# Ledger of designs, part 213: peptides against a protein of PDB entry 3KDP

Target 1, 230 residues: chain A of PDB entry 3KDP
Amino acid sequence: PFLIFIIANIPLPLGTVTILCIDLGTDMVPAISLAYEQAESDIMKRQPRNPKTDKLVNEQLISMAYGQIGMIQALGGFFTYFVILAENGFLPIHLLGLRVNWDDRWINDVEDSYGQQWTYEQRKIVEFTCHTPFFVTIVVVQWADLVICKTRRNSVFQQGMKNKILIFGLFEETALAAFLSYCPGMGVALRMYPLKPTWWFCAFPYSLLIFVYDEVRKLIIRRRPGGWVE

## One batch from the design tools (peptide; made by RFdiffusion4, then SolubleMPNN)

Design b2_p28_2_s4 (from b2_p28_2, 24 letters changed)
Fold by OpenDDE base, seed 2:
Structure b2_p28_2_s4 (fold): chain B 230 residues (1-230), chain A 28 residues (1-28)
Amino acid sequence: as target 1 above (230 residues)
Amino acid sequence: EDEKKLEEGKKKLKEALELMEKYAKEKE
């Protein structure tokens, strides 16, 4: 998110505090749940290949998977950000290069895509209004990611939701998101203004897309073992 | 063993929340 912010010179979609909330809050329990997940039955049956090459490949695959997941999460967050700003009169194209004027406290006449002038205070309210939905979008996408990461080859429907730690992680992540989104004072303390319930649904298409993509990927892997899709 | 790990996860989450609260207070 920060890299896109710098490259595109757009208003900050996700504050530093919300980044910390993701890194320290939402990802922690899920990561623990994955660390303690039981090995897949098919993994246990694999003959030990060359330990050096297999370890290296596994590390690369894990790194790539986390990188891809992170990119999809970011895309979901940015989508929600752009939707909210568009609804408030700022089209994505208009946001490009706007950061300099957006962050200037002395400019109180920043025009939106429709010629409406926005004060600094109004702009910051809209910016901070985007932080919560961005965060919530990441959390909702993480639901799918956690479920996906539970298994490498088996379908979620085959493996089931037996890991109590994973289930707990999903609930805790959701509870944290709800707390940060709706608890009084979070707007002041964390610059996370209350989220309309409708914005929770903006992430669901992405979660579904990730879920479908992964199930299809796993299906392909099962049909073509040793393919490049692994 | 899963229950013990769950409790450890809860503890880590609590610690993270405390860190977040501390950070929030430092930014006020």
Scores: peptide ipSAE 0.000, ipTM 0.204, DockQ to the pose 0.060
Fold by OpenDDE base, seed 3:
Structure b2_p28_2_s4 (fold): chain B 230 residues (1-230), chain A 28 residues (1-28)
Amino acid sequence: as target 1 above (230 residues)
Amino acid sequence: EDEKKLEEGKKKLKEALELMEKYAKEKE
């Protein structure tokens, strides 16, 4: 998200502190859950055939999977951001290069795509209104990612939700998202205004897409062991 | 061992939440 913000010179879609909250809060529990699953899989006594090559392949597969999932998360967040700004009169094309004027406190007549003038305060309200649904979109997509990461080769339906740590992680991410979205102090502190409940549902299609993509990937791996998809 | 790791995870999460609350208060 931050790279696209710099490259496109668009208004900030997500605050730096909220990004840090995502990275520290939402990625740490998944990392812990994966560390447990690795420990549980290592207890399953399959001697790595070649510990150097199998570790490298596994690290590359994990890095590619996380990279792809991270890109889908970012795309989902940006989609939500562009929809909200478009609903407020700012079309995506108009946002390109607008950051300089958007962040200038002395410019109180920034025009939207329809010629409506926006004060600095009004622009910042709209910007902060985008932060919460962007964050929630990432959290909802991370639910799918957590469920996916739990099963490297088996379907989620075969292993079930027996991992208490994964369930706890999902609960904590959801509780954090709810707290940041609806706590009265968070609007001022984190620049996150309260989210309309309808925006929670905007992320579900992306979570479903990730889930379907991973189940298809796992199905391909199961049917073609040693293929390029592994 | 799994319970100890779970408690360690809960502790790290609590520390992260406290940090987030601190950053929230510093912006106010």
Scores: peptide ipSAE 0.000, ipTM 0.194, DockQ to the pose 0.064; fails the geometry check
Fold by OpenDDE base, seed 5:
Structure b2_p28_2_s4 (fold): chain B 230 residues (1-230), chain A 28 residues (1-28)
Amino acid sequence: as target 1 above (230 residues)
Amino acid sequence: EDEKKLEEGKKKLKEALELMEKYAKEKE
C-alpha cells in the first residue's frame, strides 16, 4: 500500500494505525492458528523424500503463493478505496498526482472530477472514510486466505474446517473489524470512520478469486506433481 | 514449541492493543 501511495502520489489509502491493526490484530491470531493446524494427511503419509532439497523448494513455493495472495489482497483494498473516492467525486485517474495538493493544509480548493471544490478538512474526512473500508476489505480477503492456507495440496473441501483455533481467528478478525468500524469514537481515535454494512461485500469477489486461485493451484499440483507450479 | 508461539502471539497482541489505546488517548 505505501509503495503504491509513493509511486502514484495518491491520497493515503491506509493509515499507520490501521496497518498496525492488520499486522498485530488480524494477522497474528490466524498465523498462530495455522501453526496448530493438523498436518495435511498426504504430507504425513508420504515417506520423506530428500529432506534438504524438498524443504527449500517447498518454502520458496509457499513464499511465492503467499506473495501472490498478498497482491490480490492489496488489489481488493485498493479497489474498495477507489470505489469510495469515486462515490465522493474523485475518479481514479484524477487521484494520480493529487497527493501533494491533497495533503496541503493551505489549499482549500482542490477540485474533484466534477469541478467541486474540497476543503482540507473535507478531503481528510473522505481519506479517513477510506481507511475503515480498506481495513475491512483486508479482513474479508483474509478469511479466504486463512481457509486456503489450512492445506497446501488438498482442497479446502476435502480437509474441512477442523481447526477450532482457525475458526476462532476468523471470528476474532471479524469482531475486531466490526469494533473498529462501528464503535463510537473510532473516527476520532483511530481515524476510522463508520462503514456502511454494504461495503463488507465489496471484498467478496476478491475472496472468491483467492479461493479459485488456490483451488486451481492445488488442482495443478495434484495433477502434475513435480511441475513448475509446485 | 507451539504453545510458546501461542504465548508469544498473545503477548504481541496485548502489546499492540496497549499501543492502540495509547494512540487513541493521544488523539483525544
Scores: peptide ipSAE 0.000, ipTM 0.199, DockQ to the pose 0.053
Fold by OpenDDE base, seed 4:
Structure b2_p28_2_s4 (fold): chain B 230 residues (1-230), chain A 28 residues (1-28)
Amino acid sequence: as target 1 above (230 residues)
Amino acid sequence: EDEKKLEEGKKKLKEALELMEKYAKEKE
């Protein structure tokens, strides 16, 4: 998210503190759960690392998690971001390069795509309105990510959902998302304004897409061992 | 006493948030 923020010079879709909440609150427990997951033979070609002594997830799991999956997460979050901004009059094209004026508190006449002028306070309200849905989208997408990271070649249906810690992680991150989205004061503390419950469902298509993509990828790997998709 | 506890709680929360923000910046 931050890289796209820099490259596109758009308003920040997710605050650094919120990113940290994702990293520590939603990613840590799942990452631990993956360390205890029954390894697929192709993931663990070397001796199993002791999760108690070596918190390092297998390099292959890391590469999958931060590569392809991370991109789909970002796409899901940005989709939600752009939808909310578009609903408030800011089309995606108009957001390009707008950051400088957007973040300037002395500019109170930033125009949207329809010529409406926005004060600094109004812009920040809209920005912070995007943070919560973005976060929730990431969490919902992470559900699929965690499930697919369990296996390299096998279908999720073959590997099963036996890891109780993983299941707990899914509930924990969901509870955290709900807490951050609806707890009073989060708008001030974390710049996360309350989210309409309907926005939770906006992320589900992306989770499904990730799941389908990964299953197709795994199917291709099974059919074409040693391919570039592996 | 309850107001004092609330203020102390707010202070601790603020300190925690600042720490988290610092940690986030270090990991960027």
Scores: peptide ipSAE 0.000, ipTM 0.195, DockQ to the pose 0.024

Design b2_p28_3_s1 (from b2_p28_3, 22 letters changed)
Fold by OpenDDE base, seed 1:
Structure b2_p28_3_s1 (fold): chain B 230 residues (1-230), chain A 28 residues (1-28)
Amino acid sequence: as target 1 above (230 residues)
Amino acid sequence: SLEELLRKGKELLEKALELMKKYAELQE
């Protein structure tokens, strides 16, 4: 999120405090849960040809997988961010380069995509309104990502949900999201304004798409081992 | 059991959603 903020010069979609809440509150338990997840039999039963080289390759693959998860989460958050701003009159293209004027408290006539003028206070309200949905979207996407990460080749339906720690982690992060979204004072303390329950479902199509895509990918891998999709 | 954990989790989620709805109604 911060990288896109710098590159695109858009209004800040996620505050630093919120990022810390993600790192400390939502990422730790899932990460621990994944550490206890049993590897697929096909991965663990494969004897290393060269233990030193194969260990390095595996570490790189794991690192890439974690990086991909974070990227998918960010994409989901930005999707929600752009939807909210579009509903308020700011189309994605209009947001590019708008940050300088957006953050200037002396400019009270920033125009949206439809020519409506926004005061500084109004802009900050809509900006902070995006923080909570962005966070919630990350949590919702994590539901799918964590489930998907249980398997490399097999379908989630074939392996099943056996890791109790993972399930607990999913509920814990959801509870944290609810707390941050609806606890009084969070708007001032964390710049996370209360969220209408309907916004929890904004990321569901995206999460479902990722899930379907991964299942299709795995299906292709099973049917065509060694293909380009692997 | 896993089933019990899932059931408890579902109940918790439903309660949370209900609270969220009530809160949203109060803010309107």
Scores: peptide ipSAE 0.009, ipTM 0.286, DockQ to the pose 0.458
Fold by OpenDDE base, seed 2:
Structure b2_p28_3_s1 (fold): chain B 230 residues (1-230), chain A 28 residues (1-28)
Amino acid sequence: as target 1 above (230 residues)
Amino acid sequence: SLEELLRKGKELLEKALELMKKYAELQE
């Protein structure tokens, strides 16, 4: 999120402190849960390999999976960010390069995509309105992504939901999201304004899409092992 | 141990949340 903020010069979609909270609070338990995931059935069917190399490969696989999850989460967050700003009159293309004027408190006539002028205060309200939904979207996307990452090749339906740590992590991050979204003072402390319940569902179509996509991907991998899709 | 790491992480998270609450109270 921060890199895109710098590169695209868009209004800040998520506060730095909130990003830190995500890294420390929401990603830690899920990442640990992946380390304790039950062995994939297809791996168990493989011939014994060198234990030293297998351990190294497993560590690399976990690291890669974590990186992929983070990337997909960011995409989901930005999706919600752009939806909210578009609903408030700022189309994605108009946001490119807008940061300089957006953050200038002395400019009170920043125009949206429809020619409406926005004061600094109004812009900051919209910006802070994006922070909570961005965070919640990450959590909702994690529901799907973490389940997807349980297995490399097998379907979620085949592997099942046996990792109790993962399940606990999902509840914990959801509870944290609810706390940060609705606890009094979070709007001031973290610039996270209270979230309307409807925004919890904004990421659901995206989560469903990535879930279906990954199941199809895994199906292709099972049918065509050694393909570029791996 | 992973359990110890989880516990430390949880404690850190709780401390961070408490700090954020205190900060929020100071800003009110």
Scores: peptide ipSAE 0.012, ipTM 0.322, DockQ to the pose 0.063; fails the geometry check
Fold by OpenDDE base, seed 4:
Structure b2_p28_3_s1 (fold): chain B 230 residues (1-230), chain A 28 residues (1-28)
Amino acid sequence: as target 1 above (230 residues)
Amino acid sequence: SLEELLRKGKELLEKALELMKKYAELQE
C-alpha cells in the first residue's frame, strides 16, 4: 500500500501506525495459529519425484500464489479507499499526482473532481476517514486468506475448520478492528476515525474473490498434479 | 451508491456461498 502511495502520488490510504497494527497485532496470532494447524494429509503423503528440484519449485510456486493473494488484499483496501474518496468528491483519476498539494497545509483551495474547494483540515478529515475502512477491509479479506492457508490442495469444505486457535485468532483480529474503529480517541491517537458498520461489508466481494481464486487453484492442482499452478 | 454496491455484494456473496456449498457436495 505504501509503495502505491509513493508511485501514484495519491493521498495516504493507510497510516504508519495502522500498518504496524496489521503487522504486529493482526497477523501475529493468526500466524501462530497456522503453525499449529494439522498437516494436510496429501501434502505429507505425496512424494516428490526429485526431492531437491521439486521441493524448490513447489516452494517458489506457493510463494507466488501467496504473493498474488497479498496483491488481492491490497486491491481490496484500495477499492474501499477509492470508494470513500469518490463519495466525497475525489475520483480516482483526480487523485493521481494530488499528494503534493493534498499534504501542503498552506494550500486551502484544493479542488475535487466537481470543482469544490477543500481546506487542509477538511482534506485531512477525509484522509483519516479512509484509514479505518482500509484497515477493516484488510482484516475482512484476511478472514478468507487465513481460512484458505490451512490447505494447499483440499477444498476448505473438505478439510473443515479443525483449528480452534485459528478461530480464536479470527475473533481477536475482528475485536482489534472494532476497538480501533469505534473507541474514543482513535482519531487523534491513530488517525483512524469512526466507521459506519456498513463499511465492514465493502470487503466481502474481495473475500469472495480470494475464496474463488483459491478453490479454482486447488481444483487445477487436483486435476493436474505437479503443474505450474501448485 | 455504496448502499447499492453493498447490497449487490451481499447478494453475490450469498449466491457464491450457495454455489460453493453445492460444489463441495458434488466433490464428495
Scores: peptide ipSAE 0.000, ipTM 0.209, DockQ to the pose 0.021
Fold by OpenDDE base, seed 3:
Structure b2_p28_3_s1 (fold): chain B 230 residues (1-230), chain A 28 residues (1-28)
Amino acid sequence: as target 1 above (230 residues)
Amino acid sequence: SLEELLRKGKELLEKALELMKKYAELQE
Protein backbone atom coordinates (compact mmCIF):
# COMPACT_ATOMS: atom_id res chain seq x y z
CA PRO B 1 0.00 0.00 0.00
CA PHE B 2 2.71 2.48 0.90
CA LEU B 3 4.72 1.67 -2.21
CA ILE B 4 1.72 2.36 -4.43
CA PHE B 5 1.16 5.61 -2.55
CA ILE B 6 4.70 6.71 -3.42
CA ILE B 7 4.79 5.43 -7.00
CA ALA B 8 1.35 6.65 -8.08
CA ASN B 9 1.36 9.82 -5.94
CA ILE B 10 -2.17 9.13 -4.75
CA PRO B 11 -3.69 10.18 -1.42
CA LEU B 12 -2.47 8.00 1.44
CA PRO B 13 -4.67 4.90 1.47
CA LEU B 14 -3.51 3.57 4.82
CA GLY B 15 -2.03 5.34 7.81
CA THR B 16 1.49 4.61 9.02
CA VAL B 17 0.28 3.40 12.41
CA THR B 18 -2.19 1.09 10.72
CA ILE B 19 0.59 -0.25 8.52
CA LEU B 20 2.59 -0.91 11.66
CA CYS B 21 -0.37 -2.73 13.18
CA ILE B 22 -0.59 -4.93 10.09
CA ASP B 23 3.12 -5.66 9.93
CA LEU B 24 3.60 -6.40 13.61
CA GLY B 25 0.13 -7.44 14.72
CA THR B 26 -1.57 -9.19 11.85
CA ASP B 27 1.33 -10.50 9.77
CA MET B 28 3.46 -11.81 12.62
CA VAL B 29 0.82 -14.14 14.03
CA PRO B 30 0.41 -15.92 10.69
CA ALA B 31 4.17 -16.36 10.46
CA ILE B 32 4.27 -17.93 13.91
CA SER B 33 1.26 -20.07 13.09
CA LEU B 34 2.87 -21.36 9.92
CA ALA B 35 6.11 -22.08 11.74
CA TYR B 36 4.28 -24.17 14.33
CA GLU B 37 2.21 -25.96 11.70
CA GLN B 38 5.36 -26.88 9.83
CA ALA B 39 7.07 -28.03 13.01
CA GLU B 40 4.12 -30.29 13.81
CA SER B 41 4.19 -31.68 10.30
CA ASP B 42 7.90 -32.35 10.60
CA ILE B 43 7.47 -34.16 13.90
CA MET B 44 4.81 -36.36 12.38
CA LYS B 45 6.95 -37.26 9.36
CA ARG B 46 9.91 -38.35 11.52
CA GLN B 47 12.24 -38.12 8.54
CA PRO B 48 15.98 -37.56 8.74
CA ARG B 49 16.76 -33.94 8.01
CA ASN B 50 19.67 -31.76 7.10
CA PRO B 51 19.22 -28.81 9.48
CA LYS B 52 20.97 -26.34 7.18
CA THR B 53 19.06 -27.11 3.99
CA ASP B 54 15.73 -27.63 5.72
CA LYS B 55 16.04 -24.32 7.54
CA LEU B 56 16.61 -22.55 4.24
CA VAL B 57 13.61 -24.28 2.68
CA ASN B 58 11.47 -23.34 5.64
CA GLU B 59 12.53 -19.70 5.46
CA GLN B 60 11.78 -19.62 1.75
CA LEU B 61 8.34 -21.15 2.28
CA ILE B 62 7.47 -18.67 5.01
CA SER B 63 8.74 -15.76 2.94
CA MET B 64 6.77 -16.88 -0.09
CA ALA B 65 3.59 -17.37 1.93
CA TYR B 66 4.01 -13.97 3.56
CA GLY B 67 4.60 -12.26 0.23
CA GLN B 68 1.63 -13.93 -1.41
CA ILE B 69 -0.71 -13.05 1.46
CA GLY B 70 0.56 -9.47 1.44
CA MET B 71 -0.11 -9.05 -2.26
CA ILE B 72 -3.65 -10.40 -1.98
CA GLN B 73 -4.34 -8.17 1.02
CA ALA B 74 -3.03 -5.13 -0.80
CA LEU B 75 -5.30 -5.80 -3.77
CA GLY B 76 -8.32 -6.11 -1.51
CA GLY B 77 -7.43 -2.98 0.42
CA PHE B 78 -6.89 -0.88 -2.68
CA PHE B 79 -10.20 -2.04 -4.10
CA THR B 80 -11.95 -0.75 -0.99
CA TYR B 81 -9.93 2.47 -1.11
CA PHE B 82 -10.89 3.24 -4.70
CA VAL B 83 -14.56 2.41 -4.05
CA ILE B 84 -14.75 4.84 -1.13
CA LEU B 85 -13.02 7.63 -3.00
CA ALA B 86 -15.20 7.06 -6.05
CA GLU B 87 -18.30 7.29 -3.86
CA ASN B 88 -17.00 10.65 -2.67
CA GLY B 89 -16.44 11.94 -6.20
CA PHE B 90 -12.82 10.96 -6.85
CA LEU B 91 -12.44 8.48 -9.67
CA PRO B 92 -9.27 6.34 -9.70
CA ILE B 93 -7.76 8.07 -12.72
CA HIS B 94 -8.22 11.46 -11.08
CA LEU B 95 -6.26 10.35 -8.01
CA LEU B 96 -3.07 9.75 -9.98
CA GLY B 97 -0.65 12.56 -9.22
CA LEU B 98 -3.11 14.31 -6.91
CA ARG B 99 -1.12 13.79 -3.68
CA VAL B 100 0.86 17.04 -3.88
CA ASN B 101 -2.24 19.19 -4.06
CA TRP B 102 -4.17 16.86 -1.75
CA ASP B 103 -1.70 17.28 1.10
CA ASP B 104 -1.22 21.04 0.61
CA ARG B 105 -2.99 22.87 3.41
CA TRP B 106 -3.04 26.10 1.44
CA ILE B 107 -5.08 24.63 -1.40
CA ASN B 108 -8.73 24.58 -0.40
CA ASP B 109 -10.26 24.17 -3.82
CA VAL B 110 -9.07 20.78 -5.06
CA GLU B 111 -11.62 19.59 -7.56
CA ASP B 112 -13.01 16.09 -7.69
CA SER B 113 -13.94 14.27 -10.89
CA TYR B 114 -17.21 16.20 -11.06
CA GLY B 115 -15.83 19.68 -10.45
CA GLN B 116 -16.77 19.88 -6.78
CA GLN B 117 -14.21 21.78 -4.73
CA TRP B 118 -12.85 20.22 -1.56
CA THR B 119 -11.20 22.02 1.32
CA TYR B 120 -8.14 20.58 3.00
CA GLU B 121 -10.19 19.48 5.99
CA GLN B 122 -12.78 17.80 3.82
CA ARG B 123 -10.10 15.95 1.88
CA LYS B 124 -8.48 14.70 5.06
CA ILE B 125 -11.81 13.48 6.37
CA VAL B 126 -12.27 11.44 3.21
CA GLU B 127 -8.70 10.16 3.42
CA PHE B 128 -9.10 9.09 7.03
CA THR B 129 -12.44 7.55 6.19
CA CYS B 130 -10.55 5.21 3.87
CA HIS B 131 -8.06 4.01 6.50
CA THR B 132 -10.47 2.02 8.67
CA PRO B 133 -12.24 0.07 5.92
CA PHE B 134 -8.90 -0.56 4.22
CA PHE B 135 -7.62 -2.17 7.40
CA VAL B 136 -10.82 -4.12 7.98
CA THR B 137 -10.69 -5.38 4.40
CA ILE B 138 -7.17 -6.65 4.99
CA VAL B 139 -8.26 -8.46 8.15
CA VAL B 140 -11.24 -10.10 6.46
CA VAL B 141 -9.15 -11.16 3.47
CA GLN B 142 -6.51 -12.45 5.84
CA TRP B 143 -9.05 -14.80 7.43
CA ALA B 144 -9.29 -16.66 4.17
CA ASP B 145 -5.59 -16.41 3.39
CA LEU B 146 -4.54 -17.82 6.74
CA VAL B 147 -6.92 -20.74 6.42
CA ILE B 148 -5.80 -21.62 2.89
CA CYS B 149 -2.08 -21.24 3.65
CA LYS B 150 -2.10 -24.16 6.09
CA THR B 151 -1.39 -26.57 3.27
CA ARG B 152 -0.52 -26.50 -0.40
CA ARG B 153 -2.28 -29.70 -1.33
CA ASN B 154 -4.78 -30.69 1.33
CA SER B 155 -8.22 -29.18 1.69
CA VAL B 156 -8.94 -27.10 4.76
CA PHE B 157 -11.72 -29.55 5.50
CA GLN B 158 -9.28 -32.46 5.54
CA GLN B 159 -6.72 -30.87 7.82
CA GLY B 160 -9.15 -28.95 9.99
CA MET B 161 -8.36 -26.03 12.27
CA LYS B 162 -6.14 -27.79 14.77
CA ASN B 163 -3.59 -25.00 15.02
CA LYS B 164 -4.74 -23.11 18.11
CA ILE B 165 -2.21 -20.36 17.44
CA LEU B 166 -3.80 -19.67 14.08
CA ILE B 167 -7.25 -19.53 15.66
CA PHE B 168 -5.94 -17.16 18.30
CA GLY B 169 -4.41 -15.02 15.57
CA LEU B 170 -7.73 -14.74 13.76
CA PHE B 171 -9.47 -13.57 16.92
CA GLU B 172 -6.65 -11.17 17.73
CA GLU B 173 -6.83 -9.59 14.28
CA THR B 174 -10.60 -9.26 14.54
CA ALA B 175 -10.39 -7.74 18.00
CA LEU B 176 -7.74 -5.29 16.82
CA ALA B 177 -9.90 -4.31 13.85
CA ALA B 178 -12.87 -3.73 16.14
CA PHE B 179 -10.76 -1.72 18.58
CA LEU B 180 -9.27 0.52 15.90
CA SER B 181 -12.65 0.98 14.22
CA TYR B 182 -14.82 1.83 17.21
CA CYS B 183 -12.67 2.90 20.16
CA PRO B 184 -13.12 6.58 20.97
CA GLY B 185 -10.21 8.77 19.99
CA MET B 186 -8.90 6.53 17.21
CA GLY B 187 -9.86 9.11 14.62
CA VAL B 188 -7.48 11.59 16.20
CA ALA B 189 -4.80 9.21 17.42
CA LEU B 190 -4.57 6.80 14.49
CA ARG B 191 -6.43 8.72 11.77
CA MET B 192 -9.02 5.97 11.58
CA TYR B 193 -12.59 7.17 11.64
CA PRO B 194 -15.44 4.93 12.81
CA LEU B 195 -16.58 2.33 10.33
CA LYS B 196 -20.10 1.64 9.22
CA PRO B 197 -20.93 -1.95 10.13
CA THR B 198 -21.83 -2.71 6.52
CA TRP B 199 -18.21 -2.27 5.45
CA TRP B 200 -17.25 -5.41 7.36
CA PHE B 201 -19.10 -7.38 4.72
CA CYS B 202 -17.61 -5.64 1.68
CA ALA B 203 -14.57 -7.92 1.68
CA PHE B 204 -16.54 -11.15 2.14
CA PRO B 205 -17.15 -11.81 -1.56
CA TYR B 206 -13.45 -11.32 -2.21
CA SER B 207 -12.46 -13.64 0.63
CA LEU B 208 -14.95 -16.23 -0.56
CA LEU B 209 -13.60 -16.00 -4.09
CA ILE B 210 -10.05 -16.57 -2.88
CA PHE B 211 -11.17 -19.47 -0.72
CA VAL B 212 -13.04 -21.14 -3.56
CA TYR B 213 -10.17 -20.53 -5.95
CA ASP B 214 -7.67 -22.09 -3.58
CA GLU B 215 -9.86 -25.11 -2.86
CA VAL B 216 -10.28 -25.67 -6.59
CA ARG B 217 -6.53 -25.29 -7.07
CA LYS B 218 -5.83 -27.81 -4.32
CA LEU B 219 -8.38 -30.19 -5.77
CA ILE B 220 -6.64 -30.00 -9.15
CA ILE B 221 -3.26 -30.61 -7.50
CA ARG B 222 -4.60 -33.68 -5.70
CA ARG B 223 -6.08 -35.09 -8.88
CA ARG B 224 -3.13 -34.15 -11.09
CA PRO B 225 0.11 -34.20 -9.12
CA GLY B 226 2.92 -32.31 -10.82
CA GLY B 227 0.62 -30.23 -12.97
CA TRP B 228 1.17 -26.62 -14.00
CA VAL B 229 -1.11 -25.39 -11.21
CA GLU B 230 1.25 -26.69 -8.54
CA SER A 1 4.12 13.39 18.80
CA LEU A 2 3.51 10.96 15.96
CA GLU A 3 6.90 9.40 16.61
CA GLU A 4 6.08 8.82 20.25
CA LEU A 5 2.76 7.33 19.32
CA LEU A 6 4.43 5.03 16.82
CA ARG A 7 6.99 4.00 19.41
CA LYS A 8 4.31 3.27 21.98
CA GLY A 9 2.30 1.39 19.41
CA LYS A 10 5.31 -0.68 18.47
CA GLU A 11 6.00 -1.47 22.11
CA LEU A 12 2.41 -2.52 22.66
CA LEU A 13 2.48 -4.73 19.60
CA GLU A 14 5.73 -6.30 20.72
CA LYS A 15 4.23 -7.00 24.12
CA ALA A 16 1.18 -8.48 22.50
CA LEU A 17 3.40 -10.65 20.34
CA GLU A 18 5.26 -11.82 23.39
CA LEU A 19 2.00 -12.72 25.07
CA MET A 20 0.94 -14.62 21.99
CA LYS A 21 4.20 -16.54 22.05
CA LYS A 22 3.64 -17.41 25.68
CA TYR A 23 0.13 -18.49 24.84
CA ALA A 24 1.52 -20.66 22.07
CA GLU A 25 3.94 -22.27 24.49
CA LEU A 26 1.09 -23.03 26.87
CA GLN A 27 -0.82 -24.70 24.07
CA GLU A 28 2.04 -27.14 23.38
Scores: peptide ipSAE 0.005, ipTM 0.241, DockQ to the pose 0.026

Design b2_p28_3_s2 (from b2_p28_3, 22 letters changed)
Fold by OpenDDE base, seed 1:
Structure b2_p28_3_s2 (fold): chain B 230 residues (1-230), chain A 28 residues (1-28)
Amino acid sequence: as target 1 above (230 residues)
Amino acid sequence: ELEELLEKGKKLLEEALELMRKHAELEK
């Protein structure tokens, strides 16, 4: 998200505080939960033929998978960001290069895509209105990520949701997202304004996409054991 | 041990949130 912000010079879709909330609030408890998740027996049963090379290959494959999931998460966040801004009159194409004027407090007549003028204060409210749903989008997408992390080869439907700690982690991050989204004063304190309940659903397609992606990946692994997709 | 670790994690989150609030107040 930050890289796109720099490259496209768009209004900041995700504030520093929101980033910290993601890193500390949504990743920590799930990570702890996953640390105690029983690895699939198949991962442990494969004795490395060459411990050094096979470990490296496995780490690279895992890193690639997480990288792909991370890209889908970012796309989900940006989708929500663009939808919100479009609803407020700022079409995606209009946002390109707008940052300089957007962040200038002395410019109180920044025009949206429809010629409506926006004061600095109004722009910042809209910007901060995007922070919360972006965060929530990441959380919702992380649901799928956490669920798929339970297994490497088997379908989630086959393995089931047996880890109560992981389930607790999902509820915890969701509760945190709800707290940050709806608790009074969060707009002022954390630059996270209240979110309409409808925006929780904006991330669902991307959550589903990650889920489908992982299921397809696992299906390929099952059909082609030892493939590079593993 | 796991429950204790989770509880420690929650406390750390609460502390982090408090720090973020304080930081946000300073940026006003």
Scores: peptide ipSAE 0.012, ipTM 0.310, DockQ to the pose 0.059
Fold by OpenDDE base, seed 3:
Structure b2_p28_3_s2 (fold): chain B 230 residues (1-230), chain A 28 residues (1-28)
Amino acid sequence: as target 1 above (230 residues)
Amino acid sequence: ELEELLEKGKKLLEEALELMRKHAELEK
């Protein structure tokens, strides 16, 4: 998200503090849960492994999984961002290169796509209004990601929700999202204004898409072991 | 070992939240 902000010179879609919440707050407990589940599934079976080759394969697979899922998360977040800005009069094309004027406190007459002038304060309200839905979108997509990452080959329905730590991680992410979205003062403190409850559901199609994609991927892996889809 | 990892994770989350609060106060 931050890279696209720099490259496209658009208004900041997600605050740096919120990014830190995602990277450190939402991902830490899930990462621990996944590490434990992998250790339980792989180490407890005591299969002979080549530490060098198997680590490299695992690192590549993890990197690909995080890369693909991260891209889908970013796309979902940006979709939400562009929808909110469009609803407030800023079409996506108009946002390109607008950052310099957008962030200038002395320019109080930035025009939207319809010629309406926006003060600095009004622009920042709209910007901060985008941060919360973007964050929530990422959290909802992460639900699917965490469920998917339980297994490489087995369906979620076969593995089940046995990992209590993963369930706790999902709850913690959701609680954090609710706290940041609705706690008084978060708009000033974290630049995250309150979220309309309807925006929680805007991310569900993306979560479902990821879930379906992964189930199809796993189905292909089960039917064709050693294929390019692994 | 799992309980220790969970406890470490919780502590890290708490520290991160505190850092975020401090950062938010500085951005005011």
Scores: peptide ipSAE 0.011, ipTM 0.293, DockQ to the pose 0.057; fails the geometry check
Fold by OpenDDE base, seed 4:
Structure b2_p28_3_s2 (fold): chain B 230 residues (1-230), chain A 28 residues (1-28)
Amino acid sequence: as target 1 above (230 residues)
Amino acid sequence: ELEELLEKGKKLLEEALELMRKHAELEK
């Protein structure tokens, strides 16, 4: 998110403190839960053709797949960000290069895509309004990510949800998201303004996208063992 | 427009997920 902020020169979609909340708060319990996940039967039964090369190649391919999932997560957050800004009069194309004027407190007449002028305070309100749903979107997308990470080759429908700690982690992450979204003072402390409950559903398509992506990937692996997607 | 697109995408993904579920059941 921060890299896109710099490259595209758009208003900051997610605050640094919020990023820390993701890394230290939302990911901690899920990461622990994955350590206690039951071994995938398919992984344990598969014999490597070459123990040295196949292991290294597989680790690289797994890392690439997780990198792709992380990109989908970021895209989900940005989608929510752009939807909210568009609803407030700022179309995505107009946001490109707008950061310099957006962050300048002395400019109080920044125009949106429809010619409406926005004061610095008004712009910061809408920016901080975007932080919360961006964060919530990441959390909801992480639901799918955590579920798919328990398997490499087997379908989620085949392996099932056996790790109770993972389920607890999902609820804890959701509770944290709700706390950060609705607790008084978060607008000042974390620059996260309250979120309309309807925005929780904005991330669901991206969660489903991750599920479909992973299931398709696993299907390809099952049909073409030893492929580059493994 | 974006909300409508989102809802259409959600429905499509739900259908795809259901199809994948059925396919996974057949592979057991």
Scores: peptide ipSAE 0.000, ipTM 0.171, DockQ to the pose 0.019
Fold by OpenDDE base, seed 2:
Structure b2_p28_3_s2 (fold): chain B 230 residues (1-230), chain A 28 residues (1-28)
Amino acid sequence: as target 1 above (230 residues)
Amino acid sequence: ELEELLEKGKKLLEEALELMRKHAELEK
């Protein structure tokens, strides 16, 4: 999220403190859960690997947990961000390069895509309105991402939901999302305004899409081992 | 800052994996 913020020079979709909460509070437990499940599977179900192969597996697992999942989460968050801003009159193309004027408190006539002028306070309200949905979207996307990342090749339906730590992690992150979204004072402390319940559902189509995509991907891998899709 | 956090997370994951491996070796 921060890299896209810098590169695209768009209004900040998620506060730095909230990003920290995601990385340390939300992603850590699920990542450890996935690492545990994979390590257990590798130790119990696979013959001792060559040390070189083990390093490669670890690097791949780390890359998947923090790189791939994080990327999908960011995409989901940005989807919600762009939806909210579009509903408030700011189309994605108009947001490119807008940050400089957006963050300038002395500019009170920033125009949206329809020519409406926005004061600094109004802009900050809509920006902070994006923070909570962005975070919640990440959590909802994680429901799918974590489930699909349990295995590289097996279907979720084949593997099942036996990892109790993963299940606990899902509940924990959901509870955290609810807490940050609805606890009084979060608007001041974390710049996360209360979220309308309808926004919880905004991420579901995206999560479903990712789920279906991954199942199809895994199906292809099973049918064509050693393909470029793997 | 995000890169630093990511790096910290990677290190923690590596440590966790190593601990799990050691634990599994001790159980054998």
Scores: peptide ipSAE 0.000, ipTM 0.216, DockQ to the pose 0.017

